# Ledger of designs, part 100: peptides against a protein of PDB entry 3VZA

Target 1, 98 residues: chain A of PDB entry 3VZA
Amino acid sequence: RVERLCKSKELFEERLGLEIRRIHNEQLQFIFRHIDHKDPDKPYMFTLSINEQGDYEVTSCTPPLDCISEFQLKVRETNNFSAFIANIRKAFTALSFK
Target 2, 62 residues: chain B of PDB entry 3VZA
Amino acid sequence: AAYVTQLYYKISRIDWDYEVEPARIKGIHYGPDIAQPINMDSSHHSRCFISDYLWSLVPTAW

## One batch from the design tools (peptide; made by RFdiffusion4, then SolubleMPNN)

Design b2_p20_8_s4 (from b2_p20_8, 7 letters changed)
Fold by OpenDDE base, seed 3:
Structure b2_p20_8_s4 (fold): chain B 98 residues (1-98), chain C 62 residues (1-62), chain A 20 residues (1-20)
Amino acid sequence: as target 1 above (98 residues)
Amino acid sequence: as target 2 above (62 residues)
Amino acid sequence: DLEELDKVPVTELLRKILES
């Protein structure tokens, strides 16, 4: 089972180009790669925590996204975490063309 | 690792087929209306194309 | 399985990851 879980994680990381890490101060770091086709390994990242109210809170975003605060609001309203992550990736993708 | 893989599923709604050769990207995407198979030969595509394609399966509607 | 996983709130998963 452990081997299967490790394999699963690696498959998701490579195929989705998304790495998820636990970092300091009870935060999760989401690292997108495969965004820029000219530089597939260039990372696009944001960090996330659950605040005292139990709400999603974006604690950083690199590179910055103008829409990240709106997405945080939307995910709190809808609780659609999948759309939250997908929209962030879409925004990073759009940013890579600028 | 268990919770992380579960989170990946929550995000992507993809369940991989772990019994195929490494070069085969095979699984099922569980959309809100219909489940769709995934079956790609990774040697025929760039890493970026594969990722873009898989993410295109994930709805962005809130 | 996936059916049971669909019932788990994402926030719960996130907390479990953070506590692991």
Scores: peptide ipSAE 0.786, ipTM 0.963, DockQ to the pose 0.908
Fold by OpenDDE base, seed 4:
Structure b2_p20_8_s4 (fold): chain B 98 residues (1-98), chain C 62 residues (1-62), chain A 20 residues (1-20)
Amino acid sequence: as target 1 above (98 residues)
Amino acid sequence: as target 2 above (62 residues)
Amino acid sequence: DLEELDKVPVTELLRKILES
């Protein structure tokens, strides 16, 4: 089972181009790759924590996204974390065209 | 690492078939209304295309 | 299984990851 879990993580990382890391100060880092077709390894990332109120809080976003604050509001309202992550990726994709 | 893989499922709603050859990307995407199969040869596509395709399966409606 | 996993709030998973 451990072997399968390791394989599963690797498959998700490669196929989705999404890496999830635990970093300092109780934060998760979400790193998107495969965004820019001309530079597939270029990372687009944000960090996330759960604040004292239990709400999702984006603590950083690189490169910056104008929409990230709105997405944070939306995910708090809807609890649709999947849409939250997918919309962030879509926004990074749009940004990569600039 | 179990929680991370569970989180990937929560995000993507994809369940992989782990018994196929490495070049075969096979699984099921569980959408809100219907489950759709995933079955593609990774050697025929770029990494970016594969990722874009898989993410296109994930609804963005809040 | 997936059915049971669907019942787990994402916030709970996130906390478990952060605390592991």
Scores: peptide ipSAE 0.785, ipTM 0.963, DockQ to the pose 0.895
Fold by OpenDDE base, seed 2:
Formats: structure tokens, C-alpha cells, sequence
Structure b2_p20_8_s4 (fold): chain B 98 residues (1-98), chain C 62 residues (1-62), chain A 20 residues (1-20)
């Protein structure tokens, strides 16, 4: 099972171009790649925590997204984490077009 | 890695077929109403195309 | 089991990841 889990993680990372890391201060870092077709390895990332109220809180976003605050609001309202991540990727994709 | 892979599923709603050769991207995407198969030859596509395609399966409606 | 996983809140998964 351990081998399966390791393989699963690697498959998701490569195929979705999304890496998930634990970082300091009880945060998760979400790193998107495969965004810019001309620079597939260029990372687009944000960090996330759960605040004292138990709500999703974006603690950083690189490069910055004007819509990230709105998305944070939306995910808190809907609890649709999937749409949250997908919309962030969509926004990063749009940003990559300059 | 169990919780991380579970999170990937929560995000993508994709369940991979782990028994196929590495070049074959095979699995099932579980949409809100239907389940659709995924079956791609990775050698025929760029990494960016593959990722874009898979993410296109994920609804962005809140 | 995916059916059972569908019942798990994402916040719970996130906390489990952070605690692992």
C-alpha cells in the first residue's frame, strides 16, 4: 500500500502539475506547474492555512492574484475546495498569457 | 501520503488506474453527475496539455 | 473507499496532513 500511495502522489503531481507541501506555521503550499506552455516548470503557488475560526486563509500568493481574496471568500461560503483550487489554477493560467 | 492523495482526489475527483504502463494515463473522473473514463497516451501530448486537459474536467462553478 | 472519502471534510484532511 505504501508503494501505491507513493505512486499515486507522483502521478497526481506530474499529471496535474500540482505539488502540495507542508511548510512552517501550519501551512500548506500549493505549487502549480505546467501553466506556461513556454515555460512548463515555472511555478505558480499559494499558501493556505486554517485560521482560528476554522476558515480557509490564503497566506501568500506568488505571483499575486487580484482575485485571490474573492476566491477565499467564495470557498468559505461554499466550502467547494475543488472549485477553489481549479479557479486559482485558471487565474494563474490567465496571468501566464501576460 | 494517504491524506495527500486523498486531498488530490478531493480536488480533482480523479481515480487513477495504477496497473497500466507509465505512458498510459488511465483513470476515471467522477463528475457531479457522471463518471467519465480517462485514457490518454502521454507520449502524444505535452505535459502542459495533459495538465490543462485534466484540469478542464474539474468544474469551476462555486 | 471513494464513497467514504466523499464524506470526509476537506478541512479534516488538511489538518491530518498538517499533523502527519
Amino acid sequence: as target 1 above (98 residues)
Amino acid sequence: as target 2 above (62 residues)
Amino acid sequence: DLEELDKVPVTELLRKILES
Scores: peptide ipSAE 0.786, ipTM 0.963, DockQ to the pose 0.918
Fold by OpenDDE base, seed 5:
Structure b2_p20_8_s4 (fold): chain B 98 residues (1-98), chain C 62 residues (1-62), chain A 20 residues (1-20)
Amino acid sequence: as target 1 above (98 residues)
Amino acid sequence: as target 2 above (62 residues)
Amino acid sequence: DLEELDKVPVTELLRKILES
């Protein structure tokens, strides 16, 4: 099972261009790559925690997104985490065109 | 890490076929309406195209 | 399996990852 889990993680990371890391202070870091077709390895990332109220909280976003606060509100209202991540990626993609 | 791969599934709704050649991107996307097969030859596409395609399967409607 | 996984809240998964 360990072998399959490692392979699964690698496949998701490469194919989705999304890495998920646990970082300090009880946060998760989501790192998107394969956003900029001219620079596929350029990272676009945000960090996420669950606050004392149990709500999703974006603690950082690099590069910054004007829409991130709205997305945080939306995911709290809908609990649609998939759409949350997908919309962030879409926003990063739009940003990559400068 | 099982929980991380489970989170990937929660995000993407993709289940990979782990018993195919490395260059074959094969799996199933379980959308809200109907499950759709994924079957790509990675040698014919850029990494960015592949990622964009797979993410295009993920609904952005809240 | 996937059917059981669909029943798990994302927040629970996130907590599990953070506690691992």
Scores: peptide ipSAE 0.785, ipTM 0.962, DockQ to the pose 0.922

## One batch from the design tools (peptide; made by RFdiffusion4, then SolubleMPNN)

Design b2_p21_1_s1 (from b2_p21_1, 9 letters changed)
Fold by OpenDDE base, seed 2:
Structure b2_p21_1_s1 (fold): chain B 98 residues (1-98), chain C 62 residues (1-62), chain A 21 residues (1-21)
Amino acid sequence: as target 1 above (98 residues)
Amino acid sequence: as target 2 above (62 residues)
Amino acid sequence: PVIHEEIDTPESLAVLQQLLK
């Protein structure tokens, strides 16, 4: 089980170009790659926590996204975490075209 | 790894077939109504294309 | 951009569990 879980994680990381890390201060770091076709290894990332109110809170976003605050609001309203992550990736993709 | 893979599933709704050859991207995407198979030859596509394609399976409607 | 070191702590695990809800 451990072996297949590790392999599954690796497959997700490579195929989705998304790495998820647990970092300090009770945060998750989401690192997108494969965004810029000319620079596939360029990272686009944000960090996420659950605040004292129990709500999703984006604690950083690099590069910054104008829409990130709206997405934070939307995920709090809908709890659609999948759409939240997908929309962020979509926004990063749009940003990569400059 | 268990929790992070659960999170990946929560995000992507993809279940990989991890017992295939490394060059084969095989799995199932579970949409809201029906499941769709994923079956790609990674040697025929760029990493970015593969990622873009897989993410295209994920609805962005809130 | 800087990638922070991954920390495997009970607190981090708790956050992950919360996100999975």
Scores: peptide ipSAE 0.285, ipTM 0.917, DockQ to the pose 0.919
Fold by OpenDDE base, seed 5:
Structure b2_p21_1_s1 (fold): chain B 98 residues (1-98), chain C 62 residues (1-62), chain A 21 residues (1-21)
Amino acid sequence: as target 1 above (98 residues)
Amino acid sequence: as target 2 above (62 residues)
Amino acid sequence: PVIHEEIDTPESLAVLQQLLK
């Protein structure tokens, strides 16, 4: 099972170009790569925590996204975490063309 | 690793066939409609194309 | 009305909470 889980994690990281890491102060770091076709290894990142109210809170976003606060509101309203992550990636992709 | 792989599934709704050769991107995408197979030859595509394609399977509607 | 996909919201939050600890 451990071998399978490790393999699965590696496949997700490579194929989705998304790395998920635990970082300090009880946060998750989401690192997108494969965004810029001209620079596939360039990272696009955000960090996430659960605040005292139990709500999703984006604690950082690099590069900054104008829409990130709206997405935070949307995920709190809908609890659609999948759409939350996918929309962030979509926004990073759009940003890579600017 | 168990929790992170669960999170990946909850994000992407993809289950990989991890027993095939590395060059074969094979799995199943689940969604509101009928589950759809994923079956790609990675040697025929860039890493960015593969990622973009897979993410295109994930709905962005809230 | 907008049709929403089924989401494992409680389970997703649980997974996130476990990852954050």
Scores: peptide ipSAE 0.385, ipTM 0.930, DockQ to the pose 0.054
Fold by OpenDDE base, seed 3:
Structure b2_p21_1_s1 (fold): chain B 98 residues (1-98), chain C 62 residues (1-62), chain A 21 residues (1-21)
Amino acid sequence: as target 1 above (98 residues)
Amino acid sequence: as target 2 above (62 residues)
Amino acid sequence: PVIHEEIDTPESLAVLQQLLK
């Protein structure tokens, strides 16, 4: 099972181009790659925590996204975490063309 | 790894077929309506194309 | 972009678990 889970994680990282890390101060770091087709290894990332109220809170976003605060609001309202992550990737993709 | 893989599934709704050879991207995407098979030859596509395609399966509607 | 990671802590695990709700 452990071997399967490790392999699954690696497959997700490579195929989705998304790495998820636990970092300091009770945060998760989401690192997108494969965004810029001209520079597939260029990272696009944000960090996430759960605040004292139990709400999702974006603590950083690099490069910055104008829409990230709106997405934080949306995920709090809908609890649709999948759409939250997908929309962030979509936004990073759009940013890569500018 | 158990928790992070659960998170990946929560995000993507993809289950990989990990028994196949590395060059074969095989799995199932579970959408709200129907389950769709994933079956790609990775040697025929760029890493970026593969990622873009897989993410295209994930609904962005809130 | 600088990527930093740390060894899993109980707090980090708790955050992950919360995100899985």
Scores: peptide ipSAE 0.276, ipTM 0.916, DockQ to the pose 0.866
Fold by OpenDDE base, seed 4:
Structure b2_p21_1_s1 (fold): chain B 98 residues (1-98), chain C 62 residues (1-62), chain A 21 residues (1-21)
Amino acid sequence: as target 1 above (98 residues)
Amino acid sequence: as target 2 above (62 residues)
Amino acid sequence: PVIHEEIDTPESLAVLQQLLK
C-alpha cells in the first residue's frame, strides 16, 4: 500500500506538474511546473493556510496574480477547492504568455 | 502519502492506473456528470502538453 | 521563486486534513 501511494504521488507530480508540500506555520505550498512550454521546470507557486476564522487564506503567490484575492473569495463561498486550484493554474498559464 | 494522494484526487478527480508501463498514462477522470478515460502514450507528447491536457479535464466553474 | 523545505509536523497535517474536508 505504501509503495502504491508513493507511486501514485509521483505520477500526480509528474503528470499534473503539481507538487504539494507541507511547510512551516501550518501552510501548504503548491508548486506548478509545466506551465511555460519553453521552460517546463519554471515553478509557479502559492502557499495556503487556514486562518483563525477557518477560512482558506493564500499567504503567498509567486509570481503574483491579480486574480488571487478574487479566487480566495470564491473558494470560501463555494468550497470548490478543485476549481480554485484549476483556476490558479489557468491564471499562471495566462501569465506565462506575457 | 495517503493524505497527499487524497488531496490530488480532490483537486483533479483523477484515478491513475499505476500498474501499467511507465510510458502509458492511463486512468479515469471523474467529472460531475460523466467519467472520462485517460489513455495516452507519454512518448508522443511533451510534459507540458500532457499537463495542460489533464488540467483541461478539471472544471473551472465555481 | 524559492521552494521552501517540507516540514512534516502535526500542524501541517492538520492543515492538510482540513483541506481534505
Scores: peptide ipSAE 0.283, ipTM 0.916, DockQ to the pose 0.918

Design b2_p21_1_s2 (from b2_p21_1, 12 letters changed)
Fold by OpenDDE base, seed 3:
Structure b2_p21_1_s2 (fold): chain B 98 residues (1-98), chain C 62 residues (1-62), chain A 21 residues (1-21)
Amino acid sequence: as target 1 above (98 residues)
Amino acid sequence: as target 2 above (62 residues)
Amino acid sequence: VEIPEELDTPESLKVLQELLK
């Protein structure tokens, strides 16, 4: 099972182009690649924490997204974390064409 | 890695088939209505296309 | 730039568990 779990992580990272890392202060870093077809390894990333109130909080976003604050509000309202991540990727994709 | 893979599943709703050859991207996406099979030959597509396709399976409605 | 670490730590698991609710 451990081997499968490690393989699973690698498959998700490569196939989704999404790496998830822990960083200091109980934060998660989400790193998207495979966004820019001309530069597949270019990272698009944001960091996320749970604040003292128990709410999702985006602590950084690189490159910046105009919609990230709205998405933070939406995920707090809906708790739809899947849509949250998917919408961020969609926004990064749109940004890659600018 | 158990918890991060669980997070990946929560995000993507994809369950991979771990018994196939490395070049085969095979799994199941569990959408709200029906389960959709995934079956791709990675050698036929760019990494970006593969990722875009898989993410297209993930609903963006809040 | 921060050094990425494995997620199977007490701090990261706490965050992951919260995200998985």
Scores: peptide ipSAE 0.093, ipTM 0.909, DockQ to the pose 0.551; fails the geometry check
Fold by OpenDDE base, seed 2:
Structure b2_p21_1_s2 (fold): chain B 98 residues (1-98), chain C 62 residues (1-62), chain A 21 residues (1-21)
Amino acid sequence: as target 1 above (98 residues)
Amino acid sequence: as target 2 above (62 residues)
Amino acid sequence: VEIPEELDTPESLKVLQELLK
């Protein structure tokens, strides 16, 4: 089981091009790769925490996204975390074409 | 790893087939209404294409 | 620490953050 779980993480990281890390100050870092087809290893990332009110809060976004604040609002309203992550990736993808 | 994989599932709704050869990307995406099989030969696609395809399975509607 | 059934809520995310250390 442990072996499968480790393999599962690796498969998700490679196939989705998404790495998830715990970082300082009780935050999670989401690192997208495979966004720019010309530079597949270029990272697109954001960090997420739970603020004092208990709400999702994006604490950083690199490169910055104009829509990130709106997405933060939407995920707070809907609690649709899947759509939140997917929309961020979609936005990063769009940005990579600029 | 156990818990992060749960998060990956919550995000992607993908369950991998762990018994296939490494070059085969096989699994199931569980949509709200329909389960869609995933079955790709990774040697036939770029890493970016594979990722784009898999993410395309994830609904973006809030 | 009990693991929440759903790991995509703010409360679950906090738990997950601790588990990822």
Scores: peptide ipSAE 0.123, ipTM 0.919, DockQ to the pose 0.067
Fold by OpenDDE base, seed 1:
Structure b2_p21_1_s2 (fold): chain B 98 residues (1-98), chain C 62 residues (1-62), chain A 21 residues (1-21)
Amino acid sequence: as target 1 above (98 residues)
Amino acid sequence: as target 2 above (62 residues)
Amino acid sequence: VEIPEELDTPESLKVLQELLK
């Protein structure tokens, strides 16, 4: 059971190319890889916190996305966290073609 | 690991089959209306292709 | 700390962040 859970994390990280980490100041860091087919290990990342109002807040985004503020608004309105993460990855993918 | 694994499921809606050989990517994606099986030979695809394919299963509609 | 049923809400993510310590 414990072994399976550890394996599960590794499988998700490799297969989705997404690492999720706790970082300082009560934030979560999301690190995407496998975005750029020419450089699969290149990271695309953002950090997320809960602000004083209890809302999702993107505290950093590297490389920057011009749509990230809109996505932050959308996830606050819908609470669709899955779509939030998927749309960010989609945006990073589009950015990698520029 | 249990906690982040639950978050991965909330994000992707994928449940892996952990009993298959390492080269086999097998699982189930649970969409809003249907469940779709996943069954890939990882040796036949790049890491980027695999990730792109799996993410393509995740709805982006808000 | 109890694991919330819903893990994709602001409150749940806060709990998750604490659990990941």
Scores: peptide ipSAE 0.109, ipTM 0.910, DockQ to the pose 0.067
Fold by OpenDDE base, seed 5:
Structure b2_p21_1_s2 (fold): chain B 98 residues (1-98), chain C 62 residues (1-62), chain A 21 residues (1-21)
Amino acid sequence: as target 1 above (98 residues)
Amino acid sequence: as target 2 above (62 residues)
Amino acid sequence: VEIPEELDTPESLKVLQELLK
């Protein structure tokens, strides 16, 4: 089982180009790669936590996204975490062409 | 790794076929409608194309 | 411990953060 789980994690990381990490102060870090076709290893990342009010909060975004605040609002309203992550990747992709 | 793979599934709704050769990207995407198969030869595509394609399967509607 | 079916609550994120490691 451990072997299978390790393989599964590796497959997701490589195929989706998404790494998920636990970092200090009860935050999750999401690191996208394979965004820029000219530089596939270039990272696009954001961090997420729960603030004192109990809401999802993006604590950092590199590079910055103009739409990140709107997405934060949307995920609070809809609780659609999948769409939240997918929309961020879509936004990073669009940014890579600028 | 068990928990992170669960998270990956919740995000992507993809379940991989682990019994195929490494160069074969095979699995099932469980979208809101009918489940769709994934079956790609990774040697025929760039890493970026593969990722873009797989993410295109994930709905962005809130 | 398992990840909740829905990642739509503050508690879910905290659980995820603790489970990742």
Scores: peptide ipSAE 0.108, ipTM 0.914, DockQ to the pose 0.077

Design b2_p21_1_s3 (from b2_p21_1, 12 letters changed)
Fold by OpenDDE base, seed 1:
Structure b2_p21_1_s3 (fold): chain B 98 residues (1-98), chain C 62 residues (1-62), chain A 21 residues (1-21)
Amino acid sequence: as target 1 above (98 residues)
Amino acid sequence: as target 2 above (62 residues)
Amino acid sequence: VVIPEEIDDEESLQVLKELLK
């Protein structure tokens, strides 16, 4: 089971091109790759925490996204975390074409 | 790894088949209404294409 | 882009738990 869990993580990382890390100050780091087809290893990333009110809070975004504040509002309203992450990836993808 | 894999499922709604050969991307995507099989030969696609395809399965409607 | 190293402490684990709710 432990071996499967490790394999599962590796499969998700490679196939989704998404790495999830626990980092300092009670944050999660989301690192997208496979965004730019010309540079598949180029990272697109953001960090996320839960603030004192218990709400999702984006603490950084690299490269910056104009829509990130709106997405933060949307996920707080809907609690649709899946759509939140997927929309961020979609936004990064759009950014890679600029 | 248990917690992060749970998070991956919460995000993607994908469950992998772990018993197939490494080159085979096989699993199930659990959509809102119906489960859809995933079955791809990774050697026939770029890493970016595979990722884009899998993410296309994830609804973006809030 | 600089990617910080992952940590494995109880506080970070708790954040994961909260996000999974």
Scores: peptide ipSAE 0.202, ipTM 0.913, DockQ to the pose 0.887
Fold by OpenDDE base, seed 5:
Structure b2_p21_1_s3 (fold): chain B 98 residues (1-98), chain C 62 residues (1-62), chain A 21 residues (1-21)
Amino acid sequence: as target 1 above (98 residues)
Amino acid sequence: as target 2 above (62 residues)
Amino acid sequence: VVIPEEIDDEESLQVLKELLK
């Protein structure tokens, strides 16, 4: 099982170009790669926590996204975490063309 | 790694086939309507294309 | 871009659990 879990993590990281890390102060770091076709290893990332009210809170975003606050609101309203992450990736992709 | 893999599934709704050769990207995407197979030869595509394609399977509607 | 190292502790694991709710 441990071997399968390790393999699964590696497959997701490579194929989705998404790394998920646990970092200080009870946060998750989401690192997108494979965004910029000219520089596939260039990272696009944000950090996420659960605040005192139990709501998703974006604690950082690099590079910054104008839409990130709206997405935070949307995920709190809908609890659609999948759409939340996918929309962030789409936004990073759009940003990479600017 | 158990929790992070669960999170990947929560995000992508993809279940990989772990019994194929490494160059074969094979699995199932469980969309809201029907499940669809994934079956790609990674040697035929760039890393960015593969990622873009897989993410295109994930709905962005809230 | 500076990327912090992953922390493998119970506190961070708790965040994962909460996100999976």
Scores: peptide ipSAE 0.196, ipTM 0.913, DockQ to the pose 0.855
Fold by OpenDDE base, seed 4:
Structure b2_p21_1_s3 (fold): chain B 98 residues (1-98), chain C 62 residues (1-62), chain A 21 residues (1-21)
Amino acid sequence: as target 1 above (98 residues)
Amino acid sequence: as target 2 above (62 residues)
Amino acid sequence: VVIPEEIDDEESLQVLKELLK
């Protein structure tokens, strides 16, 4: 089972171009790659925490996204975490100007 | 890696077929109304194309 | 872009648990 879980993680990372890390101060870091077809390894990332109120909070976004605050509001309203992550990737893709 | 794999499923709703050869990207995406099979030859596509395609399966409607 | 090193601690795991709700 452990080996299968490790393989699963690696498959997701490579195929989705999404790495998820646990970082300091109770945060998750989401690192998107495979966004820019001219530079597939260029990272697009954001960090996420659960604030004192129990709500999703984006603590950083690199490069910055104008829409990130709106997405944070939407995910709090809908609890659609999948759409939240997918929309962020979509926004990063648009930002890459490919 | 149990928690992170669960998170990946929460995000993507993809279940991989782990028994196939590395060059074969095979699995199922579970959407709200339909389950869509995934079956790709990775050697025929760029990494970016593969990722773009897989993410295109994930609904963006809130 | 600088990517911080992953930290495997209980607090980070708790965040994962919260996100999985």
Scores: peptide ipSAE 0.169, ipTM 0.910, DockQ to the pose 0.903
Fold by OpenDDE base, seed 2:
Structure b2_p21_1_s3 (fold): chain B 98 residues (1-98), chain C 62 residues (1-62), chain A 21 residues (1-21)
Amino acid sequence: as target 1 above (98 residues)
Amino acid sequence: as target 2 above (62 residues)
Amino acid sequence: VVIPEEIDDEESLQVLKELLK
């Protein structure tokens, strides 16, 4: 089971180009790669926590996204975490073309 | 790894076939109303294309 | 872009659990 879980993680990381890390101050770091086709290893990142109110809170976003605050509101309203992550990736992708 | 893989599933709704050769990207994406098989030869595509394709399976509607 | 090191502790794991709710 442990081997399968490790392999699963590796498959997700490579195939989705998304790494998820636990970092300081009770945060998760989401690192997108494979965004810029000209620079596939360039990371696009944001960090996430659960604040004192129990809500998703984006604590950083690099590079910054104009839409990140709106997405934070949306995920709090809908609890659609999947759409939240997917929309962030979509936004990073759009940014990579500028 | 258990928790992060759960999170990956929550995000992507993809279940991988772990028993196939490394060059084969095989799994199932579970949409709200339909399950779609994934079956790609990774040697035929760039890493970016593969990622873009897989993410395209994930709905962005809130 | 600098990527912080991953922290392997129970507290961080708890955050992940919360996200899975």
Scores: peptide ipSAE 0.190, ipTM 0.912, DockQ to the pose 0.868

